# Designs tried in a protein design run: peptides against a protein of PDB entry 9IZ0. Part 148

Target 1, 345 residues: chain A of PDB entry 9IZ0
Amino acid sequence: ITCLGSNGHTYKQLVKGGNDDLRQDAVMEQVFEQVNGFLRSYRKTSQRNLSMRTYKVIPLALKTGVIEWVQDTIPLGEYLDSAHKVYHPKEWSLSTCRKLIAEKQMEDLETRLKVYDLVCRHYRPVFRHFFLESYADPVQWFTTQTNYARSTAVASVLGHVLGLGDRHGQNILIDKTSGEVIHIDLGIAFEQGKKLPVPECVPFRLTRDVVDGMGITGVEGVFRRCMEFTLETLRREEDSLLSVLEVLRYDPLFSWLISPLRRMKKQKMQLENFNQPESGNITTDASRDPKIQRNNVSGESEAERAILKVRQKLSSTLSVEASVGELIRIAQDPSYLALMFCGWS

## One batch from the design tools (peptide; made by RFdiffusion4, then SolubleMPNN)

Design b2_p17_3_s4 (from b2_p17_3, 7 letters changed)
Fold by OpenDDE base, seed 3:
Structure b2_p17_3_s4 (fold): chain B 345 residues (1-345), chain A 17 residues (1-17)
Amino acid sequence: as target 1 above (345 residues)
Amino acid sequence: MTEVEKLLEEYKELLEA
């Protein structure tokens, strides 16, 4: 929908209805606003304008709400699919790569690594071209690429700490004006992605295309240092962050469990990416809300486990540099990326 | 390092400062 604001500006808004519980997204955006407070208070992060980009989420009902449409954005996955067809028209299609990875999903790690390597050789990174195409001025090009690396670093640390998982390319928007990343559809948090049929094994998305967007230094320089400053800030503000998360423990609207609907939607998106859309109007009359007897006991135990995992990730057992180094290593490790639904791009 | 790579590294230091 398009809404006219009281300021005379028109705002595009996304109305989600039927199957999306926006309360989790709204809560995660509030957590990011608090974290942005910590990032503004700390000199090393404030000087670099480090922030998690947020958007407004207004839940109207259990299955209905309004989301701010982030203007001047494109989904990373949409750009990459389009750019790959332009720059590498002789390479494999995204659909071919996806199909090959899924056909081998039940095979051993060695077989999956061979398939992943094969896909990587037939699907090269292209995300550098986003910045080259969008910015003719060298200063704007460099500024936007730097903003991309900075925002990706913040999102990577938060993604790890809050357990947002891999974040597939349709859930990452790129701001065409600033180069910053915006993470959308925050319905999987606190490592619930590890409970998916295809588990999210990486701490955050750091695929070849995500790295290609950082330019010549890749993960070194801006990205690594901004991850370190972000993690240093979150470790200092551990008690403040945990206090924010404890409020969510008692929020009767927050679900520490992946909703069956979101699980089904992710499963369907995983399956529909394999089947051409047969236009079958499966009007699944999912009107029977099973009375999810919220066994309150299971939700509290999941909340406690989630908060404990956040505390463990913020532990000072390793230096900030060692922790970031290990996170970057794991996020780029082919042994994890080969297990992902789309770890090659 | 090409002159362009060197300039990019100097611009990098300026924007990381």
Scores: peptide ipSAE 0.000, ipTM 0.315, DockQ to the pose 0.012; fails the geometry check
Fold by OpenDDE base, seed 1:
Structure b2_p17_3_s4 (fold): chain B 345 residues (1-345), chain A 17 residues (1-17)
Amino acid sequence: as target 1 above (345 residues)
Amino acid sequence: MTEVEKLLEEYKELLEA
């Protein structure tokens, strides 16, 4: 829909309905706004304009709401698929890579690593070209690439701390004007991504293309230092952040658990992205509810565990530099990336 | 042998060469 604002501007809005609870997204955006307050208050982060990019979410009902249409954006995965066809037309398609990973998804780690490495050799990174194509002015190029590395660093730390899942390339937008990343579809948080049919094993998305967009320094320099400053800020504001999360513990509308329906929908979407549409009318009689043991883990006990995990991730047991170093190592580890739906790009 | 198994064999041969 298009709405006319009281300021005379027209705003494109996305009406989302059906199966996704936009209240999760709205709550996570509120947490990001609070974190942006902390980042503005701390000198090292404020001097770099570090922020999590946010968008407006207005939940209207359990399954219906209005989302701000973020103008001048492209999904990372859409850009990468398009750019890879242009720059590497002789390499494998994204569909071929997905098929090969899917065919071996039930195999051992050693076999999956061999397939992952093979896919990596036939699907080279291209995300550097986003900045080279979009910005003819060297100052704009450098500024936008720097903004990308900064925003990715903030999103990586915050995504790890809050346990954001479902961080595939369609849920990460790139702002074509600023180069900043915008994370969307925030309904998988507090490590619920580990309960997906393909578990997310990395702390955040740091694939080869995500790194390629950082330019010649890769993870070294702007990205690493901005992760360190962000984590230092979140550790300093631990009590403030935990207090914000404790308010959500008592929100009867906030689900600390991934909905079984949302899990099944993500399962189908993963399977459908692996299966070519063979036109077979499989009337899947949806009637056999597998007895998911309703471990009646009260939503309260899951909230308490989630908050405890946030506290553990903010622990000062390791230095900021050591913690960031370990996060960057794990996020790039082939043994985890080979287990993901799309760990190669 | 699946297409993946062929590619893995070719890849193994390339690593042993």
Scores: peptide ipSAE 0.014, ipTM 0.482, DockQ to the pose 0.029
Fold by OpenDDE base, seed 5:
Structure b2_p17_3_s4 (fold): chain B 345 residues (1-345), chain A 17 residues (1-17)
Amino acid sequence: as target 1 above (345 residues)
Amino acid sequence: MTEVEKLLEEYKELLEA
């Protein structure tokens, strides 16, 4: 929809309806704004303008609401599919790669690693070209690539700590003006991504194309250092962050569990994305809601488990550098990426 | 034999050569 604001400006807005609980997205955006407050308060993070990019979410009902349309953005997955066809027209299509990974989804790790390696050789990274195409000025190119590495570092740490799932290329927007990443569809958090049909085994998305966008330094430049400063800030503000999450424990509207309907929808979309070229209009008829008796006792126990996992991830048992080093290692490990839906891009 | 099995055999032959 398009709305005229009281300031005379016209705003595009996304009306989301059906099976997605936008209250979870709205709450996660509030947590990100609190974290952005912490990042502004510390010199190491403030001097680098480290922030999680946020957008406005207005829940209107249990499964409907309005989302801010983030202007001047493109989904990472949309850019990568288009750019790969231009820069590597002799390599495999994204559909071919997806098919090959899917055909071996039930096989052993060794077989899945062989298929992953084969796909990686026939589908090379292209995301560096986003910055080269978009910015003719070397200063703008360097600034936007730096902003990309910074924003990806913040999103990676925060995504790991909060257990943000479903981080496929369509749920990560790139700002064409700043180079920053914007994470959307926040309805899978607190490690509920491990309950998807294809379990998420990585702490955050750090695929070959995500790394290629960081330029010649890859993860060893701005990205690693910005992850360290972000994690250092979150460890210092642990009690403040946990206090924000405890408020959500008492919100009867917040669901610490992935809804069975959202799980089934994501399952169906994962299966359909194996069989059809992306024709964008999925009108799914929403008419059969089974009466899920929410046992309140199960929700409190899941909230407590989620908060305990956040506390565990913020533990100072390892140095910040050692913790970030291990997260970067796991996020790039072929043994985990070969298990993912699109671990090569 | 799936398309993947063919490609893995061809690839295995290329690594053994």
Scores: peptide ipSAE 0.009, ipTM 0.388, DockQ to the pose 0.029; fails the geometry check
Fold by OpenDDE base, seed 2:
Structure b2_p17_3_s4 (fold): chain B 345 residues (1-345), chain A 17 residues (1-17)
Amino acid sequence: as target 1 above (345 residues)
Amino acid sequence: MTEVEKLLEEYKELLEA
C-alpha cells in the first residue's frame, strides 16, 4: 500500500496478511533499537556510526501487520543471481547449483563437501560488482563499501548473540544509497534456526559473496574490527541487554519457540525453492491453522534457556579478538556451509 | 472505516511519533 503522511510525503508500506505473526519481528526490532542505544553510548562504536539498520513493524492482528517498505533496497539474493548471469554467463545457473546440493542433501559430509566445492568452482563470487556498478565516484564507492562492512559486522555479532535464523539472501536487503545491510523476517531467533529442516550451522551469513562485498581486505580490517568493537560493547552492556530480554519472558505475545506452522511454511518454501528455483515470488497462501494447545510451562523454560545462551555468547572467557576470530572461522567453514541451503553464495 | 483502516491510522500516528 502507499500511505500519505501528515507531512505530505508518500510512504510505501508492505501489508502482510494470512500467516505472518509480525509480533516477533516487532520485538526483535525493539531489541535492535536498544542495542543501537548501546552502540551510540560507546566511543569506539559511536565514532564509526555502528548500528543495526531497523525498520518499523506494526502488528495489527495475530496474522496481519504493516511493515515499513525500506526504500532504495534490493535483496542480496536477487542482486547476486542477476549479477552472476552478467559477470559469469558461462558458469552454472543458481538452479543447477541448488539442484546438485539438494540431490546430495541426505549424503555424508564428505560427499556434500565435494559437491559444495564443485558448485563453488562453477559459481564464483560477484558481490564486489554491486559497489563498482552503483558508485562511479571513488569516495562514494569507498564510503558505501565501508558502510557495508560495518553494518554486516554489527548484524553478524547481533545475529550470533540473539541466535537469528533464516538468514538467506532474500532476508538480507542492501541499501543502494548507503551500502548498509537490512535484515528482514526476524521470526526465527534464539537458535530456533537449528530446528529447521535444514539446520543452521553457522553463527551468521558469511558466504563467499558476503565476503566479496568487503573488497580486497575481505574479512580483515573494517569487518573484523567492527565485529570486535560491537562485541566489546555488548559485553559491557550484558546486564542491560539481558534485562531487555527478561522483559520479553513475560510478554504473552512473544514466542521463544518456532511455531509448527512457521516451521512447516519455511520447510515448504525451502522445498519449493529446490524444485522451482526460478520463481522468487513468495505467495503466502497457507490457510488452515490447527488449534495447538500452548503449554505455557514450556515457554518459560525456553526463555530461560535462550537468555542463558545469550549470556554464554557474551562470556569474557575468551578475548574479544579470539571470540571474533573463532566466529569468522566457523562462519566461513566449508564443513558448515556445505550443509546450508545456499552456502556457496 | 474497516478495522484495517483504523489500524492504518494508528500506524500512521506511530510512524509520525
Scores: peptide ipSAE 0.000, ipTM 0.205, DockQ to the pose 0.020

Design b2_p17_4_s1 (from b2_p17_4, 11 letters changed)
Fold by OpenDDE base, seed 3:
Structure b2_p17_4_s1 (fold): chain B 345 residues (1-345), chain A 17 residues (1-17)
Amino acid sequence: as target 1 above (345 residues)
Amino acid sequence: MELPSGFVERLVKELLE
């Protein structure tokens, strides 16, 4: 829909209806706003303007709401596919790479690693070109690339701590003005991504293209240091963050579990994205939701397990530097990336 | 559940402010 604001500006809004519970997205955005408060209060993070980019979500009813249309953005995956065709026109298509990974999905890890390596050799990173194309001024180029590395670091720590799943290139927007990342479709949290048909095995998305956007220093520059400062802030504010999550434990509207229907929908979308050529508008007809009696007792036990996992991820057993080092290592490990739906880009 | 009259308009206004 298009809305005219009281300020006379026209705003495009996305109306989601049918099968997506926007209350989870709205709750995650509220958690991000609280975390942004912590990042503003702490000197090391405030001096760098570290924040999770948020967007407005208004749940109107069960499975219906309005989402802010974030202006001047592009999905990371849309940019990467387009840029790869321009910069590497002799390499394999995204569809060829997806097909080869899909055909070997049921094979052993050794075979999947060989296919992943083969795909990586025939599909090179291009995301550095986003900054080179978009910003002719060297100061603007450096500023936006720095903002990208900073925002990706914050999103990576928060994504790990909150267990955000389904972090594919269509659920990550790039702001064309600031270079910052915006994470969308937050309906898979608290490690429910591990319950997807293709399990999400990485703590956050740190693929070759995500790293290529950080420029010559890759992960060892702004990104690593901003992850460290973000994690240090979250460890200091652990009790405050856990108190926010404890309020959600008692929210009967919050779902700590991926719904079977959402799991099946994501399964179909994963299978369809392997099998379909670039044909457009899939109007998914919303078949009748059976009244799943929410066994409240199972929800509370899952909330408690989710909060316990957040606490474990904030543990000071390892230094901030050691914890960030291990997260970066795991997120880039070919043994995990080869198991992903799209781990090469 | 019918939304109260002007509820959507208020929420849309709050989204746009």
Scores: peptide ipSAE 0.000, ipTM 0.289, DockQ to the pose 0.023
Fold by OpenDDE base, seed 1:
Structure b2_p17_4_s1 (fold): chain B 345 residues (1-345), chain A 17 residues (1-17)
Amino acid sequence: as target 1 above (345 residues)
Amino acid sequence: MELPSGFVERLVKELLE
């Protein structure tokens, strides 16, 4: 839909209906707005304009809402698929890579690592070309690549701390003007991504293409330092962040658990992205929403467990540098990436 | 983004009808 704002500007909006609980997205966007307050208050982060890019979400009902259309964006996965066809036309298709990974999904880690390495050799990174194509001016190129590395660092720390899941290339937008990342579909948080049919094993997405976009310095430049400053800010504001999350514990509209329906939908989407559409008209009569007796006791215990995990991730037991170093190591570890739905790109 | 007063209520009505 297109809406006329009170300011006389027209805004394109996406109406989502169905099984997506936009209340989770709206709540996570509120948490990001609070964190952006902390990042603006701290000298090391404010001097770098570090922020999580946010978008407006208006939940209208349990399964219906309006999302702000983020203008001048592209999904990372859409750019990478298109660019890979241009720059590496003799390499394997994304569908071929997905098929090979899926075919070995039930095999041992050693077999999965061999398949992952094989896929990596036949599907090279291309995301550096986003900046080279879009920005002919060297100052704009450097600025946008720096903004990308900064925004990715903030999103990586927040994604880890809040346990954001489902961080595939379609849920990460790139702003074509600033180079910043925008994370969308925030309905998998607090490590509920580990409960997906393909468990998320990495703290955040730091695949070869995500790193290729950082340019010559890769993770060792702007990215690492901005992760450190972001984590230092979140550790300083731990009590403030935990207080925001405690308010959500008592929100009867917030779900600390991935719904069975959302889990099944994500499973189906994963399977459909692996299999060609066989035209089987399975009219699953979706009418019987089982009254999930939300045992309030189970929700409260999961909220408490989620908050405890956030506190543990903010622990000062390790230095900021050591903590960030370990997060970067784990996020790039082939042993975890080989287990992912798309760990090669 | 400031939405007009009653915009959400109208939009909810239009989407649920």
Scores: peptide ipSAE 0.000, ipTM 0.323, DockQ to the pose 0.028
Fold by OpenDDE base, seed 2:
Structure b2_p17_4_s1 (fold): chain B 345 residues (1-345), chain A 17 residues (1-17)
Amino acid sequence: as target 1 above (345 residues)
Amino acid sequence: MELPSGFVERLVKELLE
């Protein structure tokens, strides 16, 4: 929908209808706004303009809402598929790579690692070209690549702490103006991604292309330091963050439990959307979800477990540097990445 | 359920105010 604002500007809006409960997205965006308050209050993060990019979400009904259309963005996955065809036209297609991983999905770890390594050798990273193509001025290039590394660092820490799942390339937008990342479809949080048919084993998305976009330093320098400053801020504001999450415990609209059926359906729709040719039709298939009686007792116990896991991730048992170092290691470890969904790479 | 005419426009207005 295109809306005329009171300022005379036209705004594109996405009306999402069907089976997506936008209430979870709206609540997660509110949590990100509170975290952005903490990042603005702390000198080390404020001086670097560290923030999670947010977008406005309005749930209209149980299955319908309006989402702010983030202008001048592209899905990371859409850019990467196009860029791989241009820069590496002799390498394997993304469909070939996905097929090979999917065919071996039920095999042992050793076989899956060999397949993942084989795919990696025939599908090399290209995301550095996004910045080189988009910004002819060296100052703009450096600024946007720096903004990308900063925003990715914030999103990585928050994604880990809040246990954000479903971080595939279509759920991460790149702002073409700033180089910042925008995370969308927040319907899998608090480690519910580990309960998918293919469990999410990494703390956040740090694939070879995500690293290639950081330029010559990769994960070192800007990205690592911005993760450290973000985690330091969240540890300092632990009680404030936990208080925000405790309010969500009492929100009857917030679902701490994604139904196994909804999770399986999201993952099937991802598989189907990855097998369909480039027609960007988000087919919101309106299948009738049966009225599963919300056992209220299960929701409170999952909220409490989620809050306890957030507290554990904010623990000062390890230094900020050691914690960030381990998160970066795990997020890049082939033994975890080879176990991911075939559309993750 | 069809959204009432002008519902989205009112709601977007409330978001942009």
Scores: peptide ipSAE 0.000, ipTM 0.286, DockQ to the pose 0.024
Fold by OpenDDE base, seed 4:
Structure b2_p17_4_s1 (fold): chain B 345 residues (1-345), chain A 17 residues (1-17)
Amino acid sequence: as target 1 above (345 residues)
Amino acid sequence: MELPSGFVERLVKELLE
């Protein structure tokens, strides 16, 4: 829909309906705004304009809401698929790479590593070209690439600390004007991504293409330093952040668990991305509702566990530099990336 | 480039054997 603002400007809005609960997204955006307050208050982060890009989410009903349409954006995965066809037309298609990784999902780690390496050799990074194509002016190019590295660093720390899941290339938008990343579809948080059919094993998305967008310095430039400053700020504001999360513990509308419906939808989307439509009428009689034994782990025990896990991630047991170094290492480790749905780009 | 069906499965099999 298009809305006329009180300022006389027209704004595009996305009306989302169906089975997705937008309350999770709205709550996570509120947490990000609160964290943006901390980042603005701390000199090291404020001087760099570090922020998580937010968007407005207005839940209207249990399964319907209005989302701000972030103008001038593209999904990272959409850009990468198009750019790979242009820059590497002789390499494998994204569909071919996905199929290979899928076919070996049930194999051992060694086999999955060999397949991941093979895919990586036949699907090279291209995301550097986004900045080179979009920004003819060297100052705009440098500014935008810097904004990308900064926003990716903030999103990586927050994504790790809050345990954001489902961080595939379609859930990460790139702002074509600023180069900043916008994380969308926030309904998988507090490590619930580990409960997906393909578990998320990385702390955040730091694939080869995500790194390629950082330019010649890769992770060792603006990205690492901005992760350090962001984590330092969050450790300083630990009690404030935990207090915000404790309010959510008592929100009867907030779900600390992935809904069975959302889990099934993600499972179907993962399977459908593997099945090109061969027209075979497999009438899967969807009628067998598996009696998910509701282990009555009270929603309260899951909230407490989630908050405890946030506190553990903010622990000062390791230095900020050591913690960031380990996070970057794990996020780039082939042994984790080979287990992911799309760890190669 | 899209590869012929079963080509990649054969190639991966040959590389993993």
Scores: peptide ipSAE 0.013, ipTM 0.428, DockQ to the pose 0.038

